# Designs tried in a protein design run: peptides against a protein of PDB entry 6B9H. Part 44

Target 1, 151 residues: chain A of PDB entry 6B9H
Amino acid sequence: AELCESLLTWIQTFNVDAPCQTVEDLTNGVVMAQVLQKIDPAYFDENWLNRIKTEVGDNWRLKISNLKKILKGILDYNHEILGQQINDFTLPDVNLIGEHSDAAELGRMLQLILGCAVNCEQKQEYIQAIMMMEESVQHVVMTAIQELMSK

## One batch from the design tools (peptide; made by RFdiffusion4, then SolubleMPNN)

Design b2_p16_2_s2 (from b2_p16_2, 8 letters changed)
Fold by OpenDDE base, seed 3:
Structure b2_p16_2_s2 (fold): chain B 151 residues (1-151), chain A 16 residues (1-16)
Amino acid sequence: as target 1 above (151 residues)
Amino acid sequence: SKKKEETRQFFLSLLE
């Protein structure tokens, strides 16, 4: 999906330790957790990150478990830190991500992470970084932000 | 292009 592919490109700019080259690489949640820690290491601290299982393999149940924790973390961060600035009426289906590597649903998960980045304390740096990406990616990111912030 | 400029203006508005 276009959303997922563009946001995967965006995720790759974080240079996390976990492999993040393909959609499949993101389905266990490890990359997403590491990205969130970079966005706000005080909130998504080492104790939080340690709750995410790293050696998951193809175990879709473990993937879903990780993804549920990450989604909860994102939503809690939105409520507790960001002040509910994003639209959470359309949440990603983590079961489809974990079981089927559903790119559309993964895109929605990455969209929530995008919401964290563009609303966090260091939002200026993340927005400026996005402005340096390819135009096609920027356009998708823009649309994703607009959708996320709409009420 | 028009599309490119609109995108740029959007992100600039987020920085305001």
Scores: peptide ipSAE 0.703, ipTM 0.949, DockQ to the pose 0.897
Fold by OpenDDE base, seed 4:
Formats: sequence, C-alpha cells, structure tokens
Structure b2_p16_2_s2 (fold): chain B 151 residues (1-151), chain A 16 residues (1-16)
Amino acid sequence: as target 1 above (151 residues)
Amino acid sequence: SKKKEETRQFFLSLLE
C-alpha cells in the first residue's frame, strides 16, 4: 500500500531504537510507541511506554494487545490533548495488523500517528521535516493529513 | 510540476 510505504519512510526519520525497516517491524507496535513518545514525551511517558510489551516475536496476540493499547493512546491523546482535531471515524483494524501484517491497516495506524505529529506542540518541526522528504512521499503525507482533518 | 507546487503550498499553509 502506498500509504503504508510512504509513512514507513516517514517513521524511519524518527530514528527510534527499535528496528523499523520493514512493515513487519512495525506490527508489534514497539516502533509506533517509541515514535509517539518522541512526539509527546509528557503524555506518552515512560509509564505509558512500559505498558507496551517488547520482544513479542511472532506472537500475534501480543502484537494485537500492544496495538490496541497504542490505538487507545492515540485516541485518548486526540481527545485529551489535541482537542479532537483528527477525524477518527475510520479506525485501523489492529487485528489485521497483528495477525496478518496488513499493510493497508498499518498505513491507517501510521496515519493516526502522523496526525499526532502535525498537531502536537512541535508540529512546526515535523511539518518542516516532511517538506524535506521525497516529493512522492510528501504527496501521500499531504493526502493523509487532509483525510484526517476533513470534516 | 503542478503536483509538486500544490504539495509545497499545502505544507506552507499548515505552517501559517
């Protein structure tokens, strides 16, 4: 999926500790959790991050558990901090991500994280960083942002 | 290109 591919490239710019080279690398949620902590470490603090199990291997149940926590965190962040600036009527299916590494659904999850980045306190820096990416990636990111903020 | 410029303008608008 083009969305997932572009947003994976975007996620890689965060240089998190967890491996983040492939779609499969993202399915356990660890990379996503670390990215969210970078976006807002006051909200996604160490206590929050500690709820995400690391080293889950291929255990899809543990992946799904992590992904559910991450999705909840994103939605709560949107409500409590961002003031419902992200349209969340279409949520990613974390079951498909965890069990099947579904790239389309993963793309939607990463899209929500993108929404957090472009609305957080450091949104200007994230937007400027996006503007330095490849044009094809920028276009996909633009479309993704527009979709999230569309009423 | 048109597409490139539209994209640039979009992100510039987000910075406003």
Scores: peptide ipSAE 0.705, ipTM 0.950, DockQ to the pose 0.958
Fold by OpenDDE base, seed 2:
Structure b2_p16_2_s2 (fold): chain B 151 residues (1-151), chain A 16 residues (1-16)
Amino acid sequence: as target 1 above (151 residues)
Amino acid sequence: SKKKEETRQFFLSLLE
């Protein structure tokens, strides 16, 4: 999916420790958790990160468990910190991500993380970084942000 | 291009 591919490229700019080259690499949630910690380390602190299992392998049940925790964290962050500045009407299906590596649903999860980045304390830095990416990626990111902020 | 400039203006508006 184009959304997932573009946002995967964006996720790679965070230079997290976990492998993040493929859609499959993101399905266990570890990369996403590390990215969220970079976005707001005070909220997504070590105690929060420690709830995410890192040695998941191909266990789709463990993947789904991680993804559910991450989704809850994102939604809570949106409500408690961002003041509900993004639209979470259409939530990603974490079961499809964990069990089937569904790229479309993964794209929706990454879109929520994008919403966190462009509304966090260092949003200016993230927006400026996006403006340095390829135009095709910028366009997809723009559309994704517009969808999140539409009420 | 018009598309590229539109995208640039969008992100500039987010920085305001």
Scores: peptide ipSAE 0.704, ipTM 0.949, DockQ to the pose 0.919
Fold by OpenDDE base, seed 5:
Structure b2_p16_2_s2 (fold): chain B 151 residues (1-151), chain A 16 residues (1-16)
Amino acid sequence: as target 1 above (151 residues)
Amino acid sequence: SKKKEETRQFFLSLLE
């Protein structure tokens, strides 16, 4: 999916420790958790990150467990810190991500993380970084932000 | 291009 591919490129700009080259690399939630910690380390602190299981392998049940924790963290962050600025009427299906590596649902998950970045305390820096990416990627990112912040 | 400039203006508006 175009959304997932563009947001994977965006995720790679964070230079996290976990492998993040393919869609499959993102399905265990470890990369996403490390990205969220970079976005707001005071909220997504080391204690929060340590609740995400590493070395999951192909265990789709453990992947889903991690992804559920990630999604809950994002939703709580939106309510407690961002002041309900993200449209959460359509949530990603983490079961499809964990069991089937569904790119469309993964794209929705990454879109929520994008919402955290462009509304956090360091939103200016993240927006400016997006403006340095390829134009085709910028356009997809723009559309994704518009969907999140629309009524 | 028009599309490129519209995208640039969108992100500039987010910085305001």
Scores: peptide ipSAE 0.704, ipTM 0.949, DockQ to the pose 0.900

Design b2_p16_2_s3 (from b2_p16_2, 6 letters changed)
Fold by OpenDDE base, seed 3:
Structure b2_p16_2_s3 (fold): chain B 151 residues (1-151), chain A 16 residues (1-16)
Amino acid sequence: as target 1 above (151 residues)
Amino acid sequence: SEKAQETREFFQSLLE
């Protein structure tokens, strides 16, 4: 999906330790967790990150478990820190991500992480970084942000 | 392009 591919490109700019070259690389949640820690290391601290299992392999149950924790973290962060600035009425289906590597649902998950980045304390830095990306990617990111902020 | 200009203006508005 276009959303997933564009946001995968965006995720790669974080230069996390975990492999993040393909859609499949993101399905275990490890990259997402490391990205969230970079966005706000005080909230997504080492103790939080350590709850995400890194030795997952192809175990879809473990992937789903990680993804559920990450989704909860995102929603809690939005409510507790960001003041519910994003629309979470339509949440990603983490079961489809973990079991089937569903790119559309993965894109929705990455969209929520994008919401964290563009609303956090360092939002100016993340917005400026997005403005340095390819125009086609910027356009997809723009529409994704607009969707998050709408009711 | 017109599309690129729209995108630039959007992100500039977020920085204001």
Scores: peptide ipSAE 0.691, ipTM 0.948, DockQ to the pose 0.924
Fold by OpenDDE base, seed 4:
Structure b2_p16_2_s3 (fold): chain B 151 residues (1-151), chain A 16 residues (1-16)
Amino acid sequence: as target 1 above (151 residues)
Amino acid sequence: SEKAQETREFFQSLLE
């Protein structure tokens, strides 16, 4: 999916420790958790990160478990820190991500992370970084942000 | 391109 591909490119700019080259690399949630920690390390702190299992392999049940925790973290962050600035009524299906590596649903998850970045305390830095990306990626990111804030 | 300019303007607006 175009959304997933563009946001994967965006995720790669964070230079996290976990492998983040493919859609499959993201399905266990470890990359996403590390990205969230970079976005707001005070909220997504070490204690939070430690709840994400890192050695998941191909165990889709463990992937889903991680993804559920991450999704909850994002939603809680949106409510508690961001003041519900993100439309959270259309949520990604983490079961499809974990079990089937569904790129469309993964894109929706990454979209929520994007929402965290462009609304967090350092949002200006993240927005400026996005503006340095390829124009086609920027366009997809723009559309994704607009969708998050449209309702 | 027009598309690129639209995008730049969008992000510029977010920075305001």
Scores: peptide ipSAE 0.691, ipTM 0.949, DockQ to the pose 0.914
Fold by OpenDDE base, seed 2:
Structure b2_p16_2_s3 (fold): chain B 151 residues (1-151), chain A 16 residues (1-16)
Amino acid sequence: as target 1 above (151 residues)
Amino acid sequence: SEKAQETREFFQSLLE
């Protein structure tokens, strides 16, 4: 999916410790958790990160467990810190991500993380970083942000 | 391009 591919490229700019080259690399949630910690380390602190299991392998049940925790963290962050409402009908299906590596649903998850980045305390720096990416990626990211803003 | 200009203006507006 184009959304997932563009946002994967964006995620790679965070230079997290976990492998993040493919869609499947993101399905265990470890990369996403590390990215969220970079976005707001006070909220997504070490105690929060320690709840995400790192040794998951191909265990789709463990992937889904991690993804559910991450999704909850994102939703709570939006509600408690960013003061934003999210339409639950557009939430990613973490079961499809964990069990089938569904790129479309993964794109939805990464879109929520994008929403966190462009609204966090360091939003200016993240927006400026996006402006340095290829135009094709910027356009997809713009559309993704606009979709979030319209909710 | 006009498309690229649109995206630049969008992100610039987010910085304001």
Scores: peptide ipSAE 0.692, ipTM 0.948, DockQ to the pose 0.911
Fold by OpenDDE base, seed 5:
Structure b2_p16_2_s3 (fold): chain B 151 residues (1-151), chain A 16 residues (1-16)
Amino acid sequence: as target 1 above (151 residues)
Amino acid sequence: SEKAQETREFFQSLLE
């Protein structure tokens, strides 16, 4: 999916420690958790990150467990910190991500993380970084942001 | 291009 591909490119700009080259690399949630910690380390602190299982391998049940925790963290962050500035009307199906590496659903998850970045305390820095990306990627990111904020 | 200009203006508006 174009959304997932563009947001994967965006995720790669964070330069996290975990491998993040493919869609499959994101399905265990470790990259997403590390990205969220970079976005707001005071909220997504070490205690939160320690709840995300590493060394998951191909265990789809463990992947889904991680993804559920990440989704909950995003939703809680939206409510507690961002004041519900983004809309979660269509939540990603984490079961499809964990078991089938569903790119469309993964794209929805990454879109929620994008919402966190462009509304957090350092949103100006993240927006400026997006403006340095390829134009085609910027356009997809723009559309994703508009979807979060206009509905 | 028109598409690129639209995108640039959108992100500039987010910075305002």
Scores: peptide ipSAE 0.692, ipTM 0.948, DockQ to the pose 0.952

Design b2_p16_3_s1 (from b2_p16_3, 7 letters changed)
Fold by OpenDDE base, seed 5:
Structure b2_p16_3_s1 (fold): chain B 151 residues (1-151), chain A 16 residues (1-16)
Amino acid sequence: as target 1 above (151 residues)
Amino acid sequence: SAVNEEFLKQLEQIYS
């Protein structure tokens, strides 16, 4: 999906330790967890990150377990730190991501992470980084932000 | 594009 591919490109700008070249690389949640730690290391601290299993292989049940923890972390972060309501926003189906590598649902997951970045304490840095992206990718990212703002 | 530039400026104002 266009959203997933563009947000994958955006995720790659974080230069995390885990491999993040393909959609499949994101399905175990390790990259997403490392990105969230970069966004707010005080909230997504080392203790939080250590709850994400790093050696899951092709075990889709373990992938889903990681993704559920990440989604919960995002929702809690929005409620406790960002003071935002997300109950009206469509949540990703982490089962489809873990079991089937569903790009559309993965895109929705990455969009929630994008929401964390553009609302966190260092939001200005992430906005500036988006300004430096290739135009076609930038357009998709901006549209995704606009959708979040309108909900 | 001009549309993107204007949107980014507005975004900076909203989130700054």
Scores: peptide ipSAE 0.047, ipTM 0.709, DockQ to the pose 0.481
Fold by OpenDDE base, seed 4:
Formats: sequence, structure tokens, C-alpha cells
Structure b2_p16_3_s1 (fold): chain B 151 residues (1-151), chain A 16 residues (1-16)
Amino acid sequence: as target 1 above (151 residues)
Amino acid sequence: SAVNEEFLKQLEQIYS
């Protein structure tokens, strides 16, 4: 999906330790968790990150477990820290991500992470970084942000 | 594009 591909490119700008070159690389949630830690290390601290299993291989059950924790973290972050600035219009189906590497649902998950970035304490830094992205990717990211902001 | 830049500037204003 276009959303997933563009947001994958965006995710890659974080330069996390975990492999993040393909959609499949993101399905275990490890990259997502590391990105969230970069976004707000005070909230997504080491204790939180340690709840994410890193050695999951192709175990879709473990992937789903990780993804559920990450989704919960994102939602809690929005509620507790961001003041619910983004719309909870449609939550990603983490089962489809973990079991089938569903790119569309993965895109939705990454979109939520994008929401965290553009609403966090260092939101200006992330917005400025988006301004430096390739035009086509930038457009998708902007559209994704707009969707999150919509009531 | 100019359209994208303007939109991003608007976002900057909102999130400042």
C-alpha cells in the first residue's frame, strides 16, 4: 500500500538498530518500538521497550503480542501524554499485520506512530524533517497527518 | 511542491 511504503521510508529516517528495510521487517513490532522510544524516551522508556520480544522470528503469535503491546502503548500515550490530539478513527488490525504482513494495516499502525511524532514534545523537529522528504513521500505523509487531525 | 510546503507551514503553525 502507498501509505505503508511512504511511512516505511519515513520510519527509516529514525535509523533504529533493528532491520527496517522491508514491510516484513516491521511486522514483529521491534522497529516500531524503537522508533517510539526515539519519539519519547521518557514515556517509551527501556522498561517499556523490554516488554517487546525481540527474538520472534516468524512466530506470528509473538508478532501479534508485540503489536498489541505497541498499539496499547500508542493509545495510552495519546490519552495520557498527547491529550488525544489524534483521531482514533480506525485502529489497525494487528492480527493481519502479524499473521499476514498486511501492508494496509501496517500502514495504519505506522500512521499512528506518525501521529505520536507530530504531536510529541519535539513535534517541530519531526515536522521540519518531513519538509525535507521526497515530494511524493511527503505528500502521503501529509495526507496521513491530515487524516489523523480530522474530527 | 508549493502546495505541500504551504500545508507543512500550516502544520507548523498548528503545532507550534
Scores: peptide ipSAE 0.047, ipTM 0.711, DockQ to the pose 0.498
Fold by OpenDDE base, seed 3:
Structure b2_p16_3_s1 (fold): chain B 151 residues (1-151), chain A 16 residues (1-16)
Amino acid sequence: as target 1 above (151 residues)
Amino acid sequence: SAVNEEFLKQLEQIYS
């Protein structure tokens, strides 16, 4: 999916420790958790990050467990810190991500993380970083932001 | 593009 591929490119700009070259690399949630910690290390602190299992392999049950924790973290962050700026009328299906590596649902998850970045304390820096992206990727990211702010 | 740049500048103003 174009959304997932473009947001994967965006995720790569965070330069996290975990491998993040492919869609499959994101399905265990480890990269997403590390990105969230960079977005707001006071909220997504080391204690929160330590709840995400790193030795997952191809175990889809462990992937789903991680993804559920991450989704909960994102939603709680949106309500508690961001003031409910992210529209979550259609939540990603983490079961499809974990069990089937569903790129469309993964794209929706990454879109929520994008929402965290453009609404966090450092939102201006993240928006400026998006301005430096390749035009085709930038277009998809911009569209994703617009969708988050609308019904 | 010019259109993308203008949109991103608007976002920067909203989220600043």
Scores: peptide ipSAE 0.056, ipTM 0.714, DockQ to the pose 0.466
Fold by OpenDDE base, seed 2:
Structure b2_p16_3_s1 (fold): chain B 151 residues (1-151), chain A 16 residues (1-16)
Amino acid sequence: as target 1 above (151 residues)
Amino acid sequence: SAVNEEFLKQLEQIYS
C-alpha cells in the first residue's frame, strides 16, 4: 500500500535501534514503540517500553500482543496528553498486521503515530522534518495528516 | 507541488 510505504520511509527518519527496512520489520511493534519513545520520552518512558516484548520472531500471537499495547498507548496519549486533537479514526486491525503483515492496516497504525508526532510538544520539529522529505513521499504524508486533522 | 506548498503553509500557521 502506498500509505504504508511512504510512512515506512517517514519512520526510517527516526533512526531507531530496531531494524526497520521492510514492512515485515514493523509487524512486531518494536520499531513503533521506539519511535513513540522518541516522540515523547516522558510519556512513553522506559517502563512503558519494557512492556513491549522483544525477540518475538515469527510468533504472530506475540506480535498482536505488542501491537495491542502500542495501540492502547497511542489512544491513551491522545486522550491524556494531546486532548483529543486527532479525529476519531477507524482503528487499525492489529490482528491482520500481526498474523498477515497487512500493509493497509499497518499504514493506518503508522498514521496514528504520525498524528502523535504532529501534535506533540515537539510538533514544529517534526513538521519541519516532513518539509524536508522527498516530494512524492511528502505528498502522501501530508495527505495522511490532513485526514487526521479534518473534523 | 502547489497543493503541498499551500498545505505546508497552513500547518506552519497552525503550529508556529
Scores: peptide ipSAE 0.043, ipTM 0.713, DockQ to the pose 0.414

Design b2_p16_3_s2 (from b2_p16_3, 9 letters changed)
Fold by OpenDDE base, seed 1:
Structure b2_p16_3_s2 (fold): chain B 151 residues (1-151), chain A 16 residues (1-16)
Amino acid sequence: as target 1 above (151 residues)
Amino acid sequence: SSINKKFLEQLKKIYG
């Protein structure tokens, strides 16, 4: 999906430790968790990150378990820190991500993370980084942000 | 490109 591919490119700008070259690399949630920690290390601290299992392999049940924790973290962050500035209007189906590597649902998950970035304390820096992205990717990212704002 | 930049600048004003 176009959304997923563009947001994958955006995710890669965080330069996290975990492999993040393919859609499959994101399905275990480890990259997402590390990105969230970069977005707000005070909230997504080491204790939170340690709840995400890193040695998942192809175990889709473990993937789903991680993804559920991450989704909960995002929603809690939105409520507790962002003050519901982001609307969780369409929640991703983490089962489809974990079991089938569903790109559309993964895109929705990454969109929620994008929402965290553009509303966090370092929001200006993240927006600036988006402005430096390749135009086609930038357009998709901008559209994704606009969708979050419109609901 | 210019339109995109303007849009992002507007977003910066909203979220900044």
Scores: peptide ipSAE 0.070, ipTM 0.737, DockQ to the pose 0.493
Fold by OpenDDE base, seed 2:
Structure b2_p16_3_s2 (fold): chain B 151 residues (1-151), chain A 16 residues (1-16)
Amino acid sequence: as target 1 above (151 residues)
Amino acid sequence: SSINKKFLEQLKKIYG
């Protein structure tokens, strides 16, 4: 999916420790968790990050477990820290991500993380970074932000 | 926020 591929490129700009070269690399949630920690290390602290299982391999049940924790973290962050700045949005099906590596649903998950970045305390820095991205990728990312903010 | 509104307005100008 175009959304997933463009947001994968955006995710790669965070330079996290976990491998993040392919869609499959994102399905265990480890990269997503590390990105969220960079977005707000006070909220997504080391204690939170340690709840995400590493070295899950191809175990889709463990992937889904991680993804559920991450989705909950995003929703709680929106409620507790962002003050509902991110309005109700279609939630990703984490079962399809974990079991089938569904790119469309993964794109929705990454879009929620994008929403966290452009609404967090350092939102101006992330917005400026996005405006510096390659044009074709930037278009998709900016459209994704507009969709989040217009609802 | 003012930052979000400004950014959204810029997006609307560029992409309609």
Scores: peptide ipSAE 0.051, ipTM 0.703, DockQ to the pose 0.108
Fold by OpenDDE base, seed 4:
Structure b2_p16_3_s2 (fold): chain B 151 residues (1-151), chain A 16 residues (1-16)
Amino acid sequence: as target 1 above (151 residues)
Amino acid sequence: SSINKKFLEQLKKIYG
């Protein structure tokens, strides 16, 4: 999906330790968790990150477990820290991500992470970074942001 | 570029 592809490119700019070259690389949630920690290390601290299993392999049940924790973290972050600035319009199906590597649903998950970045304390830094990205990525990102912020 | 301008305008609309 276009959303997933563009946001994967965006995710790669975080230069996390976990492999993040393919959609499959993201399905275990480890990259997502590390990205969230970079976005707000005070909230997504080491204790939070340690709840994410890193050695999951192809175990889709463990992937789903991680993804559920990450999704909960994102939602809690939006509620507790961001003041629900983004709309809970449609949540990603983490089962499809974990079990089937569903790119569309993964895109939705990455979109939520994007929402965290562009609404966090250092939002301007992330916005500026987005402004430096390739045009096609910028287009998808801005559309995704609009969707998140729409009432 | 045109895309940058559009993006900025949209962001201003959301955050401004």
Scores: peptide ipSAE 0.064, ipTM 0.724, DockQ to the pose 0.893
Fold by OpenDDE base, seed 3:
Structure b2_p16_3_s2 (fold): chain B 151 residues (1-151), chain A 16 residues (1-16)
Amino acid sequence: as target 1 above (151 residues)
Amino acid sequence: SSINKKFLEQLKKIYG
């Protein structure tokens, strides 16, 4: 199974307000921001979420701007709250996501969000949810978690 | 360990 598609399925379990049916739906960062708020609403609060532009359309510059804010939020959350260090050489290229809808790089971004979920205060709930996923999707998600832990 | 130990053990058992 493809990483991005499996993680898209995982993202859909959050039932956020923004459309999240396709890879393209995720490229503006709005869904990702709403998911992060659900993961830790004290850190990714309403003020943080309001910095993400919702009326983006096909403007790749605005997409990249949103994605950069989200990536920064994830990195800061890992350092400040989770006490984890992330290898910069494995970070997603948000330019490729915003400009080209690159599924591989989007998968890497979603993988970082997955890392937040399985390490946050409510990690047990998210881990349990992952354990209940369809086998093929679960395999990809679990492999993605292992990869994160090895970096 | 930042991830649940039981989850990690299950992960290794199934896919390790």
Scores: peptide ipSAE 0.044, ipTM 0.708, DockQ to the pose 0.108

Design b2_p16_3_s3 (from b2_p16_3, 7 letters changed)
Fold by OpenDDE base, seed 1:
Structure b2_p16_3_s3 (fold): chain B 151 residues (1-151), chain A 16 residues (1-16)
Amino acid sequence: as target 1 above (151 residues)
Amino acid sequence: SKVNEEFLKMLAEIYG
């Protein structure tokens, strides 16, 4: 999906340690967890990150387990830290991500992470980085933010 | 660019 592809490009700007070149690379949640740690290392600290299983391979059950933890972390972060500033009415189906690498649902998950970035303490830095992105990608990211922040 | 202008406008509306 267009959303997923553009947000994958955005995710790549974080330069995390885990491979993050393809949609499949994101399905185990490891990249997403590392990105969240960069967004707010005080909240998504090492103890939190250590709950995410690495080396899951193609085991979709382990992927789903990780993704559930990540989604919970995002939701808790929005509630506890961000004051629920983003609209998370439509949550991603992590089962579809883990089992089928569903790009649409993965896009939704990445959109939630985008919401964390543009509302966190360092939001200005992330916004600035988005302004430097290629125009077509920037447009999709912008639209995604609009959707998240619209009441 | 057009995208930049729209983005900045959006941000202004969201964050004031």
Scores: peptide ipSAE 0.183, ipTM 0.779, DockQ to the pose 0.829
Fold by OpenDDE base, seed 4:
Structure b2_p16_3_s3 (fold): chain B 151 residues (1-151), chain A 16 residues (1-16)
Amino acid sequence: as target 1 above (151 residues)
Amino acid sequence: SKVNEEFLKMLAEIYG
């Protein structure tokens, strides 16, 4: 999906330690967890990160478990830190991500992470970085942000 | 660019 592809490109700008070149690389949640830690290391601290299993392989059950934890973390972050600024009327189906590598649902998950970035304390830096990305990616990201912040 | 202008407009609408 276009959303997933563009947001994958965006995710890659974080330069995390975990492989993040393909959709499949993201399905275990490790990259997403590391990105969230970069966004807010005080909230997504080492204790939180340690709850995400890194040795997952192709075990879709473990992927789903990680993804559920990450989704919960995002939602809790929205509530506790961001003040529920993100519209979460449609949550990603982490089962489809973990079991089937569903790009559309993965895009939704990455969109939530995008929401964390553009609403966190360092939001201005992330917004500026987005404005420097390739134009086609910017368009998708822009649309994604609009959807997140719309009532 | 056009995208930048639209993005800035969107940001203004969201955060303004």
Scores: peptide ipSAE 0.164, ipTM 0.771, DockQ to the pose 0.834
Fold by OpenDDE base, seed 3:
Structure b2_p16_3_s3 (fold): chain B 151 residues (1-151), chain A 16 residues (1-16)
Amino acid sequence: as target 1 above (151 residues)
Amino acid sequence: SKVNEEFLKMLAEIYG
C-alpha cells in the first residue's frame, strides 16, 4: 500500500533503535512506541514504553497486545493533550496488523502517529522535516494529513 | 517545488 510505504519512509526519519526497514518490522509495535516517545517523551515516558513487550518474535497475540496499548496511547494523547483535533474515522484493525501484517491497516495506524506529530508541541519541527521529504512521499504524507484534519 | 507550495497552502488552511 502506498500510504503504508510512504509513512514507513517517514517513520525511518526518527532513527529509533528498533529495526524499521520493512512493514513486518512495524507489526510488533516496538518502532511505533519508540517514535511516540520521541514525539512527546513527557507523555510517552519510560514507564509507558516499558509496557510494550520488545521480545515478541512472530507471536501475533503479543503483537496485537502491544498494538492495542499503542492505539490506546494515541487516542488518549489526542484527547488529553492535543484537544482531539484528529478527524473521527474508522480506527485501524490491530488484529489484522498483528496476525496478517495488513499494510492498509498498518498505514492507518501510522497515519494516527503522523497526526500526533503534526499537532504536538513540536509540530513546526515535524512539519519542516516533512517539507524536506522526496516529492512523491511528501504528496502521500500531505494527503494523509488532509484526511486527518478535515471532515 | 509544486508539492511544497501545495503543502504550505494546505497547512495554512488547516492551521491558519
Scores: peptide ipSAE 0.179, ipTM 0.774, DockQ to the pose 0.864
Fold by OpenDDE base, seed 2:
Structure b2_p16_3_s3 (fold): chain B 151 residues (1-151), chain A 16 residues (1-16)
Amino acid sequence: as target 1 above (151 residues)
Amino acid sequence: SKVNEEFLKMLAEIYG
C-alpha cells in the first residue's frame, strides 16, 4: 500500500535500534514502540517500552499482543496528553497486521504514530523534517497528516 | 483542539 510504504520511509528517519527495512519488520511492534519513545520519552518511557516483547519471531499472537499495547498507548496519549478526539478515525485492525502483515492496516497504524509526531511538543521539528523528504513520499505523508487533522 | 489549530496554522504559514 502506498500509505504504508511512504510511512515506512518516514519511520526509517527515526534511526531506531530495531530493524525497520520492510513491512514485516514493523509487524511485531518493536520499531513502533521505539519510535513512540523518541516522540515523547516522558510518556512512552522505559517502563512503557518494557511492556513490549522484543523476542517475538514469527509468533503472530505475540505480535498482536504488542500491537494492542501500542495502539492503546497511542490512544491514551492522544486523550491524556494531546487532548485530541480521534474516535471518528478508522482504527487499524492489529489482528490483520500481526497475523497477515496487512499493509493497509499497518499504514493506518503508522498514520496514528504520525499524528502523535505532528502534534507533540516537537511537532515543528517533525514537520520540517517531513518537508525535506523525497517529493512523492512527502506528498503521501502530508496528505495523511491533513486527513488526521481534518477529523 | 488547540493542538490541531496550531498545526493547521503552521500548515497555512507554509503553504498559504
Scores: peptide ipSAE 0.111, ipTM 0.731, DockQ to the pose 0.089

